# Peptides against a protein of PDB entry 7QUU, part 5

Target 1, 43 residues: chain A of PDB entry 7QUU
Amino acid sequence: DAVEPSVEKEYKKIISFRDTVFEGKHQQFLVPNNVRLKFLRDR

## One batch from the design tools (peptide; made by RFdiffusion4, then SolubleMPNN)

Design b1_p9_4_s1 (from b1_p9_4, 3 letters changed)
Fold by OpenDDE base, seed 1:
Structure b1_p9_4_s1 (fold): chain B 43 residues (1-43), chain A 9 residues (1-9)
Amino acid sequence: as target 1 above (43 residues)
Amino acid sequence: KTKVLTVED
């Protein structure tokens, strides 16, 4: 499945955001207004 | 505890 280059860049930012949050680093990520981030659940 | 993020385009 060829993921569109835009979507792949957004996923890479989300992974980098996740890894930064887990490492306890404070980074500001610009999320495009078309991307809705939802926290589904903390398990 | 695992945080699950979803992206809706």
Scores: peptide ipSAE 0.019, ipTM 0.287, DockQ to the pose 0.086
Fold by OpenDDE base, seed 5:
Structure b1_p9_4_s1 (fold): chain B 43 residues (1-43), chain A 9 residues (1-9)
Amino acid sequence: as target 1 above (43 residues)
Amino acid sequence: KTKVLTVED
């Protein structure tokens, strides 16, 4: 199943957001309304 | 300290 190019773009934004938040950079990212972000506890 | 972000559909 080819991942729709829309979904792939959304995942790339989420990964970029993850990496930015992990680096302590404050950036605003548009998260799709159908995607729930969960922060797991720091290990 | 590793921050993990999960995505739920």
Scores: peptide ipSAE 0.020, ipTM 0.288, DockQ to the pose 0.089
Fold by OpenDDE base, seed 2:
Structure b1_p9_4_s1 (fold): chain B 43 residues (1-43), chain A 9 residues (1-9)
Amino acid sequence: as target 1 above (43 residues)
Amino acid sequence: KTKVLTVED
């Protein structure tokens, strides 16, 4: 199943956002309005 | 404490 190139670009932004936030890099990312980001705290 | 980022459509 070919992931649509739009969806792949959104996933790349989310991965970059994740890595930046977890590395403590203060970068602002534009999240598309169609993407819900949820921070789950692992117990 | 691990943080997990999930994406929901």
Scores: peptide ipSAE 0.019, ipTM 0.289, DockQ to the pose 0.061
Fold by OpenDDE base, seed 4:
Structure b1_p9_4_s1 (fold): chain B 43 residues (1-43), chain A 9 residues (1-9)
Amino acid sequence: as target 1 above (43 residues)
Amino acid sequence: KTKVLTVED
């Protein structure tokens, strides 16, 4: 079982959140209150 | 505290 590095798991969550917000899909995200969400604009 | 963000269609 390849334990995906914690960084890759965090990246996948950020991408899933981005895609959900931009595509208008029904999805719920649990965001820790100490996490500052930044919109990554595609360059 | 954890916040829930819901995105609606």
Scores: peptide ipSAE 0.017, ipTM 0.255, DockQ to the pose 0.164

Design b1_p9_4_s2 (from b1_p9_4, 3 letters changed)
Fold by OpenDDE base, seed 3:
Structure b1_p9_4_s2 (fold): chain B 43 residues (1-43), chain A 9 residues (1-9)
Amino acid sequence: as target 1 above (43 residues)
Amino acid sequence: PTKVLTVED
């Protein structure tokens, strides 16, 4: 069991969220309040 | 605290 560091898990969620938004898919994401998704506001 | 974001197409 490679325990992926918490940082890598949050990075994977950001990438999956980005790709879902660009591909036009319906999905829900859990985002910590301290994670600033800058790309959600710069478009 | 965690937020739920829904992506809708």
Scores: peptide ipSAE 0.016, ipTM 0.257, DockQ to the pose 0.187
Fold by OpenDDE base, seed 1:
Structure b1_p9_4_s2 (fold): chain B 43 residues (1-43), chain A 9 residues (1-9)
Amino acid sequence: as target 1 above (43 residues)
Amino acid sequence: PTKVLTVED
């Protein structure tokens, strides 16, 4: 199944977030296509 | 600084 380009872009953000917050933990996140991902600015 | 991911439907 070809992952839609929108889903792939959001997946890359999840991986970047994971690698920044959870160094050394490969977690897979299932994101529904109707879900918008938002990164809050570092406080 | 804490990074937070939010998921919105």
Scores: peptide ipSAE 0.017, ipTM 0.276, DockQ to the pose 0.125
Fold by OpenDDE base, seed 5:
Structure b1_p9_4_s2 (fold): chain B 43 residues (1-43), chain A 9 residues (1-9)
Amino acid sequence: as target 1 above (43 residues)
Amino acid sequence: PTKVLTVED
C-alpha cells in the first residue's frame, strides 16, 4: 500500500518532534490538529 | 527510562 505523501510528511514531523523532545532540545513543532501525541515512560 | 511515542488520529 502506497502511504499517501500527506501521511508520510506527518509521520516525518512526528519522528522529528520525538527525537528533538527526547534529546532535550527546546524546539516547537507544528503537530497536525488531527494527531494526538502521547509520551509513555516505560517503568 | 525508555520513552514511547503513541499517535492517535
Scores: peptide ipSAE 0.017, ipTM 0.288, DockQ to the pose 0.086
Fold by OpenDDE base, seed 2:
Structure b1_p9_4_s2 (fold): chain B 43 residues (1-43), chain A 9 residues (1-9)
Amino acid sequence: as target 1 above (43 residues)
Amino acid sequence: PTKVLTVED
């Protein structure tokens, strides 16, 4: 199944957001209201 | 501890 181009664009934003937040880069990301971001702490 | 970002639809 081909991933819809909308979903691929959202995944790219999420990866960029992850990298920014975890690398301590000060970039602001607009998260769409339909996307729930959850930070899991693995033990 | 590894931090994982998950997206729930």
Scores: peptide ipSAE 0.018, ipTM 0.286, DockQ to the pose 0.059

Design b1_p9_4_s3 (from b1_p9_4 with P2R E9D)
Fold by OpenDDE base, seed 4:
Structure b1_p9_4_s3 (fold): chain B 43 residues (1-43), chain A 9 residues (1-9)
Amino acid sequence: as target 1 above (43 residues)
Amino acid sequence: ERKVLTVED
């Protein structure tokens, strides 16, 4: 079971998931169910 | 602006 986080289209987002860093404007990431995402920084 | 997301433990 994976949840696609609705990542708003306007920002170049970097998602750190464990040892993997994803960077993109339009990348959907499959995260495990019940995973909460937080912003580490806004720049 | 660049948003960096991580997983919450």
Scores: peptide ipSAE 0.065, ipTM 0.572, DockQ to the pose 0.166
Fold by OpenDDE base, seed 3:
Structure b1_p9_4_s3 (fold): chain B 43 residues (1-43), chain A 9 residues (1-9)
Amino acid sequence: as target 1 above (43 residues)
Amino acid sequence: ERKVLTVED
């Protein structure tokens, strides 16, 4: 059974991606097709 | 502006 990554697991990957990009590193991860992504502007 | 990727609610 491929346990599709829960939205919570994908959210943790997105946070990790943010920190990695600020360090000048690249991260790739698969997001399930049912998960919608948005850009938050820092207020 | 800093852009941050997040899950849409």
Scores: peptide ipSAE 0.069, ipTM 0.573, DockQ to the pose 0.069
Fold by OpenDDE base, seed 5:
Structure b1_p9_4_s3 (fold): chain B 43 residues (1-43), chain A 9 residues (1-9)
Amino acid sequence: as target 1 above (43 residues)
Amino acid sequence: ERKVLTVED
């Protein structure tokens, strides 16, 4: 059982969240409590 | 409006 570290699943969620934001879809993702998010671009 | 999020380093 390769326990994919919770971190890789969380990074996949952040990537999927970025792709979803790029697609203009509203999705809620659980981000790690230690990960701060900033806007790179607002347009 | 298109918002792009990143991790804060």
Scores: peptide ipSAE 0.064, ipTM 0.580, DockQ to the pose 0.108
Fold by OpenDDE base, seed 1:
Structure b1_p9_4_s3 (fold): chain B 43 residues (1-43), chain A 9 residues (1-9)
Amino acid sequence: as target 1 above (43 residues)
Amino acid sequence: ERKVLTVED
């Protein structure tokens, strides 16, 4: 099972996963259930 | 506003 982080607001989301950077407006990303996510910056 | 997510170690 993948956890979809539903963040419902108009933020340009950048998810860094290892050496891969995902950048998108209103993109949902499948994150493995064993991976915890933290915010590096809110700007 | 720009939110940057990373993996938590």
Scores: peptide ipSAE 0.066, ipTM 0.575, DockQ to the pose 0.157

Design b1_p9_4_s4 (from b1_p9_4, 3 letters changed)
Fold by OpenDDE base, seed 4:
Structure b1_p9_4_s4 (fold): chain B 43 residues (1-43), chain A 9 residues (1-9)
Amino acid sequence: as target 1 above (43 residues)
Amino acid sequence: KRKVLTVED
């Protein structure tokens, strides 16, 4: 069972994944294995 | 502060 990378942190996150934008506080996002995440903006 | 994340290709 591949542990999907959980991106938990205490800040308001916006994750763009393909055509979908996720915005939330304390939301766990399941990101498919082999997907790398980068910060586009820090504000 | 708002962090915007994206997928890397």
Scores: peptide ipSAE 0.049, ipTM 0.513, DockQ to the pose 0.163
Fold by OpenDDE base, seed 5:
Formats: structure tokens, sequence, C-alpha cells
Structure b1_p9_4_s4 (fold): chain B 43 residues (1-43), chain A 9 residues (1-9)
């Protein structure tokens, strides 16, 4: 099961996943279910 | 607003 970040509707987002940085308003990212995501910063 | 996500270590 890939956890879709429940984050789709409200903000322009940067997602750092390992060595990869993604930036988008509506980018869906398939993250492995064993990986926890946290917000580093809100702007 | 701009949110920055990372992996939790």
Amino acid sequence: as target 1 above (43 residues)
Amino acid sequence: KRKVLTVED
C-alpha cells in the first residue's frame, strides 16, 4: 500500500523524499507505507 | 502558504 500524502488541496508543497525534492501544488507522490513524512516547515 | 515535507528519520 502506497500512502498518498493527504495533502492535495491547500498549499504549494515541497516534498523532500530521500535525495529527491519535489515541488508542486497538486503533485501526487507514492510513498512506501513504511516511510513516515513530517513537515519541516510551513511558509 | 508553502509546506515542506521530509522523511521522518
Scores: peptide ipSAE 0.049, ipTM 0.511, DockQ to the pose 0.152
Fold by OpenDDE base, seed 1:
Structure b1_p9_4_s4 (fold): chain B 43 residues (1-43), chain A 9 residues (1-9)
Amino acid sequence: as target 1 above (43 residues)
Amino acid sequence: KRKVLTVED
């Protein structure tokens, strides 16, 4: 079971990991369990 | 609305 961060709303999510930027609508990303995520911007 | 996520240091 991929731990979906349950954000059930139609947001274009951008996730930045080091030099890699992931951008998508309704995309799930595998994040390492030791990595904490913060929102840089909510627009 | 656009949500931008980053790694927390």
Scores: peptide ipSAE 0.055, ipTM 0.528, DockQ to the pose 0.149
Fold by OpenDDE base, seed 3:
Structure b1_p9_4_s4 (fold): chain B 43 residues (1-43), chain A 9 residues (1-9)
Amino acid sequence: as target 1 above (43 residues)
Amino acid sequence: KRKVLTVED
């Protein structure tokens, strides 16, 4: 089950990549197909 | 609400 992050319009998305934190509404990120993503929190 | 994504190790 690929948890495709349903692009819920109301969430500030934060993606942590190493020391870099990306904050945005509806930002698309190029993620390699072999990388699994998980939600650390949904609040 | 704030969703935080990370790479799964």
Scores: peptide ipSAE 0.048, ipTM 0.502, DockQ to the pose 0.123

Design b1_p9_5_s1 (from b1_p9_5, 4 letters changed)
Fold by OpenDDE base, seed 5:
Structure b1_p9_5_s1 (fold): chain B 43 residues (1-43), chain A 9 residues (1-9)
Amino acid sequence: as target 1 above (43 residues)
Amino acid sequence: ELDITVLKP
């Protein structure tokens, strides 16, 4: 199934945010106070 | 694979 280009763009932003959070640089991203991100890795 | 959940309060 081809992921819509809009969904892929938002996915790439969330991945970049995840990686930056793990690097301790998450303050560079404006996350709205009403949004919590949960990252699940499938084993 | 990576799953992403966005929770709104």
Scores: peptide ipSAE 0.027, ipTM 0.407, DockQ to the pose 0.053
Fold by OpenDDE base, seed 2:
Structure b1_p9_5_s1 (fold): chain B 43 residues (1-43), chain A 9 residues (1-9)
Amino acid sequence: as target 1 above (43 residues)
Amino acid sequence: ELDITVLKP
């Protein structure tokens, strides 16, 4: 399944955001309006 | 673990 290169770039930003949050760096990320981020806490 | 789901609008 060819992921659109735009979606892949957004995904890489989301992973970077996740890692930054886990590291406690609390960086503000500009999420594009065309992406909804849903954070699922694993139980 | 934190699952991040990207939803297309």
Scores: peptide ipSAE 0.028, ipTM 0.420, DockQ to the pose 0.047
Fold by OpenDDE base, seed 4:
Structure b1_p9_5_s1 (fold): chain B 43 residues (1-43), chain A 9 residues (1-9)
Amino acid sequence: as target 1 above (43 residues)
Amino acid sequence: ELDITVLKP
C-alpha cells in the first residue's frame, strides 16, 4: 500500500518537529490558532 | 505503536 504523498509530507513535518523539540532547539513556531500541534510519541 | 498527543494552546 503506497502511503499517500500528503500523509508522508505531514509525517516528515511531525518528525522534524519532534527532533527539534528533543534537541532542545526551542524554535518558537508561530502556530496559527487553527493549527493543532500533534506530538508523535513512540510506544 | 504511534501515539499522537495534541497540545491544546
Scores: peptide ipSAE 0.028, ipTM 0.414, DockQ to the pose 0.052
Fold by OpenDDE base, seed 1:
Structure b1_p9_5_s1 (fold): chain B 43 residues (1-43), chain A 9 residues (1-9)
Amino acid sequence: as target 1 above (43 residues)
Amino acid sequence: ELDITVLKP
């Protein structure tokens, strides 16, 4: 499946955000006020 | 598999 390069770039940012949050690295991510990220826990 | 849902307001 060819993921559009824009979607892949957004996905990489979300993964980097996840990894930063889970690693306890306090990186301030400017999440636009109009974006709600829901992390579904891997079962 | 990690499911990530981006909700647009």
Scores: peptide ipSAE 0.028, ipTM 0.412, DockQ to the pose 0.048

Design b1_p9_5_s2 (from b1_p9_5, 6 letters changed)
Fold by OpenDDE base, seed 5:
Structure b1_p9_5_s2 (fold): chain B 43 residues (1-43), chain A 9 residues (1-9)
Amino acid sequence: as target 1 above (43 residues)
Amino acid sequence: KLDIKVIVP
């Protein structure tokens, strides 16, 4: 099943966001309103 | 460590 090109572009943005946040780079990513981000701090 | 959970519908 070919993932729709729209969904693949959203996943690539999310991966790029993850990698940028982990690298400590402050980039503003436009997260689609349907995407929920949950930050878990492991204490 | 910081974990990021992404939920895509």
Scores: peptide ipSAE 0.026, ipTM 0.375, DockQ to the pose 0.050
Fold by OpenDDE base, seed 1:
Structure b1_p9_5_s2 (fold): chain B 43 residues (1-43), chain A 9 residues (1-9)
Amino acid sequence: as target 1 above (43 residues)
Amino acid sequence: KLDIKVIVP
């Protein structure tokens, strides 16, 4: 599946955000006010 | 596994 380069760029930002949060690195990410990130832990 | 859900309103 050819992921559009825009979607891949957004996905890479979400992964970088995840990895930063999980590494305990307090980086402030500018999330647009119209975007809610929800982390789902698979049980 | 950790899944990330993006919710756009």
Scores: peptide ipSAE 0.028, ipTM 0.378, DockQ to the pose 0.050
Fold by OpenDDE base, seed 2:
Structure b1_p9_5_s2 (fold): chain B 43 residues (1-43), chain A 9 residues (1-9)
Amino acid sequence: as target 1 above (43 residues)
Amino acid sequence: KLDIKVIVP
């Protein structure tokens, strides 16, 4: 099943946000106010 | 392992 191009675009933003936050790279990502990111740390 | 959950309203 081909992922819709809209969903792929949002997925790429989430990956870029992840990589920036976790690698300590100083990129400000504008997360839209309607998107809530929850980080689940599995212990 | 770190899992990222996206919550869209």
Scores: peptide ipSAE 0.028, ipTM 0.379, DockQ to the pose 0.048
Fold by OpenDDE base, seed 3:
Structure b1_p9_5_s2 (fold): chain B 43 residues (1-43), chain A 9 residues (1-9)
Amino acid sequence: as target 1 above (43 residues)
Amino acid sequence: KLDIKVIVP
């Protein structure tokens, strides 16, 4: 099944954000300083 | 699937 290009673009942003947050590399995602992002892996 | 929960305080 072809993943819609919109969903793939969002997924790539999510992975980049995850890796950035876990690596401690501050790339400025325009996330307000008080917003916490919790990644939920569905098992 | 990976879900993101945004928590705003």
Scores: peptide ipSAE 0.026, ipTM 0.371, DockQ to the pose 0.061

Design b1_p9_5_s3 (from b1_p9_5, 5 letters changed)
Fold by OpenDDE base, seed 5:
Structure b1_p9_5_s3 (fold): chain B 43 residues (1-43), chain A 9 residues (1-9)
Amino acid sequence: as target 1 above (43 residues)
Amino acid sequence: ELDVIVKVP
């Protein structure tokens, strides 16, 4: 099953966003409109 | 639609 190159590009952006957020780097990432981000804060 | 859970410390 060939993952559509659009979906793979979106996953790469999400991974880069995750890694940047985890690194404490304030980069504004363009989240695709079809992606829902849920922020879980460990309290 | 893709649901992504981001754990933020």
Scores: peptide ipSAE 0.062, ipTM 0.556, DockQ to the pose 0.136
Fold by OpenDDE base, seed 3:
Structure b1_p9_5_s3 (fold): chain B 43 residues (1-43), chain A 9 residues (1-9)
Amino acid sequence: as target 1 above (43 residues)
Amino acid sequence: ELDVIVKVP
């Protein structure tokens, strides 16, 4: 089954965002208007 | 809307 191009695009953004956050490389993230960020701090 | 949960160490 071909992954819908919209779903693949959003998946690539999530992976790029993850890698950027974990690497600490950026102070600001461009978040799509349809994405809600929740930051969980490990206690 | 997509909820993205980011774990911060």
Scores: peptide ipSAE 0.059, ipTM 0.546, DockQ to the pose 0.139
Fold by OpenDDE base, seed 2:
Structure b1_p9_5_s3 (fold): chain B 43 residues (1-43), chain A 9 residues (1-9)
Amino acid sequence: as target 1 above (43 residues)
Amino acid sequence: ELDVIVKVP
């Protein structure tokens, strides 16, 4: 099944957000209201 | 609505 082009664009933003936040690059990302980011800490 | 789970070490 082909992923919808809109969904692929949002996945790319989430990856860029992850990499920026976790690498300490201090970039601000606008997350659309239809995307929920859940951060799970490994124990 | 898209739920994305990010696992943090």
Scores: peptide ipSAE 0.064, ipTM 0.560, DockQ to the pose 0.109
Fold by OpenDDE base, seed 1:
Structure b1_p9_5_s3 (fold): chain B 43 residues (1-43), chain A 9 residues (1-9)
Amino acid sequence: as target 1 above (43 residues)
Amino acid sequence: ELDVIVKVP
């Protein structure tokens, strides 16, 4: 299944966030195809 | 549908 470009973009943000917060622990979050990603930014 | 909330700084 081709991951929709929108989902791939949000997935790349999660990976970048993980790599920044977890200092090189590449735990691949397997995001199931039925997951909606919500990003909360602190204001 | 599963909602995953990611807090970003």
Scores: peptide ipSAE 0.062, ipTM 0.554, DockQ to the pose 0.169

Design b1_p9_5_s4 (from b1_p9_5, 5 letters changed)
Fold by OpenDDE base, seed 4:
Structure b1_p9_5_s4 (fold): chain B 43 residues (1-43), chain A 9 residues (1-9)
Amino acid sequence: as target 1 above (43 residues)
Amino acid sequence: PLDVIVRYP
């Protein structure tokens, strides 16, 4: 499934502003400087 | 590069 471009942009902004990524169930992680983001829709 | 999984609703 393709990630909605709007959703991907919002999450990229959150990461850029907070150095944090959300994993499922609202777990927050520190994002390293050299990361490849993989967007997965929660089923 | 490290792969980080971002889950969205």
Scores: peptide ipSAE 0.242, ipTM 0.762, DockQ to the pose 0.174
Fold by OpenDDE base, seed 1:
Structure b1_p9_5_s4 (fold): chain B 43 residues (1-43), chain A 9 residues (1-9)
Amino acid sequence: as target 1 above (43 residues)
Amino acid sequence: PLDVIVRYP
């Protein structure tokens, strides 16, 4: 099943954000090495 | 482990 282009764009943003946070490249806060990210869709 | 919740639209 082809994922809608809108949904694919959202997933790419979530992955990019996750990777930026895990690599410690996020400028807003220091991320501890033992952090788990939970992504929740706002309903 | 610390859990960080990320809300997205």
Scores: peptide ipSAE 0.248, ipTM 0.756, DockQ to the pose 0.162
Fold by OpenDDE base, seed 2:
Structure b1_p9_5_s4 (fold): chain B 43 residues (1-43), chain A 9 residues (1-9)
Amino acid sequence: as target 1 above (43 residues)
Amino acid sequence: PLDVIVRYP
């Protein structure tokens, strides 16, 4: 499934922050600047 | 690099 460009742009912007905290349903973690994102649509 | 799975609605 193709990731919507809007969603990809938003999360890429989040990861560009030096001390970005990613808050998911299961885990909160500091997102390092060198991360590869895999976007999955929640079913 | 760290691989992160991003779930979106």
Scores: peptide ipSAE 0.266, ipTM 0.772, DockQ to the pose 0.168
Fold by OpenDDE base, seed 3:
Structure b1_p9_5_s4 (fold): chain B 43 residues (1-43), chain A 9 residues (1-9)
Amino acid sequence: as target 1 above (43 residues)
Amino acid sequence: PLDVIVRYP
């Protein structure tokens, strides 16, 4: 499944704008500067 | 590199 580039751009913005804190539904974590993001569509 | 899994609807 190809990730929609719009969705990837929005999540990259959220990660960039929220002081490197990713707020997921279950976890808040600091995103290190050298991280590979893997987007998975919820089924 | 650390892999971070992002789930989206």
Scores: peptide ipSAE 0.281, ipTM 0.781, DockQ to the pose 0.174

Design b1_p9_6_s1 (from b1_p9_6, 4 letters changed)
Fold by OpenDDE base, seed 4:
Structure b1_p9_6_s1 (fold): chain B 43 residues (1-43), chain A 9 residues (1-9)
Amino acid sequence: as target 1 above (43 residues)
Amino acid sequence: PPPPIVLEV
């Protein structure tokens, strides 16, 4: 088992989350606790 | 369009 460094696993989760949100897919991703999501409200 | 999403790391 190549234990990918924790940072690469977290990075892959962030990219998968980004791609799913941009594609309009309703997948639940485990976002790392150090990642903050902000919705820009269209004013 | 979907609302703009900013990811802060």
Scores: peptide ipSAE 0.028, ipTM 0.466, DockQ to the pose 0.145
Fold by OpenDDE base, seed 2:
Structure b1_p9_6_s1 (fold): chain B 43 residues (1-43), chain A 9 residues (1-9)
Amino acid sequence: as target 1 above (43 residues)
Amino acid sequence: PPPPIVLEV
């Protein structure tokens, strides 16, 4: 059982979150408390 | 296009 480094687990969550937000799918993602999400609106 | 997502780590 390769313990995927914590960084790869965090990266996979980030990609899944991105893809879900882009696809308009409502999935509850547990974002790590250390990660701040900022939406850039194109002005 | 969907808004860009920035992650602050």
Scores: peptide ipSAE 0.029, ipTM 0.469, DockQ to the pose 0.139
Fold by OpenDDE base, seed 3:
Structure b1_p9_6_s1 (fold): chain B 43 residues (1-43), chain A 9 residues (1-9)
Amino acid sequence: as target 1 above (43 residues)
Amino acid sequence: PPPPIVLEV
């Protein structure tokens, strides 16, 4: 089992979270605590 | 409303 470096696992979670939010799919992705998400609300 | 765009910063 290739232990993917902790960093790549965190990036995969960020990408999956982004894609889930964009697709409007309510998949609960664990956002890494070190990731600053900005929600752009369109006006 | 469109889904909120999440940008990594």
Scores: peptide ipSAE 0.025, ipTM 0.462, DockQ to the pose 0.067
Fold by OpenDDE base, seed 5:
Structure b1_p9_6_s1 (fold): chain B 43 residues (1-43), chain A 9 residues (1-9)
Amino acid sequence: as target 1 above (43 residues)
Amino acid sequence: PPPPIVLEV
């Protein structure tokens, strides 16, 4: 079992999150506690 | 288009 470094696991989650949200798939991603999601709301 | 998402790590 290649223990992917925690950083690569977090990066893969961020990319998967981006791709899924952009595809309009509402998957609940476990965002790491250190990652802040800022939605740029167009004002 | 979906809203832009900024991730702050």
Scores: peptide ipSAE 0.028, ipTM 0.465, DockQ to the pose 0.165

Design b1_p9_6_s2 (from b1_p9_6, 4 letters changed)
Fold by OpenDDE base, seed 3:
Structure b1_p9_6_s2 (fold): chain B 43 residues (1-43), chain A 9 residues (1-9)
Amino acid sequence: as target 1 above (43 residues)
Amino acid sequence: SPPPKILEV
C-alpha cells in the first residue's frame, strides 16, 4: 500500500523534528501553539 | 527500524 503523499510529508517533518531534538540543534519548528508531539519509543 | 510512534497531546 502506497503511503499517501500528505502522510509521508508529515512523517518526514516528524523525523526531522526528532533528529533535531536528539542532536541538540535549536531549530524552531513552527509547531502550532496548540499541538504537542510526544515521541513514543517502542519498548 | 520501525517508524517512531507519535502521540498528539
Scores: peptide ipSAE 0.031, ipTM 0.448, DockQ to the pose 0.087
Fold by OpenDDE base, seed 2:
Structure b1_p9_6_s2 (fold): chain B 43 residues (1-43), chain A 9 residues (1-9)
Amino acid sequence: as target 1 above (43 residues)
Amino acid sequence: SPPPKILEV
């Protein structure tokens, strides 16, 4: 199945976030397919 | 820095 370019972009953000926040922690986060994560900006 | 908050949509 061709991953939609939008889904791939959001997936890359999730992985980058995981790697940044959990750097040095072997925490496997299973992100379900079609999950879109947004960063909550502090208001 | 406060930890970034994530929201599933």
Scores: peptide ipSAE 0.031, ipTM 0.465, DockQ to the pose 0.142
Fold by OpenDDE base, seed 1:
Structure b1_p9_6_s2 (fold): chain B 43 residues (1-43), chain A 9 residues (1-9)
Amino acid sequence: as target 1 above (43 residues)
Amino acid sequence: SPPPKILEV
């Protein structure tokens, strides 16, 4: 399935955000206001 | 600890 280029761009930002958070780099990512990221912690 | 999963909602 062709992922819409908008969704792919948002996904790349989420991955970059993840990688930055995991690397301990406190880089603030601007998440678009229409995107709500929830961190699922495994119990 | 397992990496946190990010869910877009």
Scores: peptide ipSAE 0.034, ipTM 0.482, DockQ to the pose 0.089
Fold by OpenDDE base, seed 4:
Structure b1_p9_6_s2 (fold): chain B 43 residues (1-43), chain A 9 residues (1-9)
Amino acid sequence: as target 1 above (43 residues)
Amino acid sequence: SPPPKILEV
């Protein structure tokens, strides 16, 4: 299905964002408007 | 500090 390459591209951006946050690098990431990321704070 | 957890919504 033609949806796979778009979803894979969005997923790769989310993973890259995660990895950069874990490295303590505050980079600006272009998150797609259809994706909402939340930071889970430990309670 | 523990690494921040990221949740996709």
Scores: peptide ipSAE 0.034, ipTM 0.486, DockQ to the pose 0.096

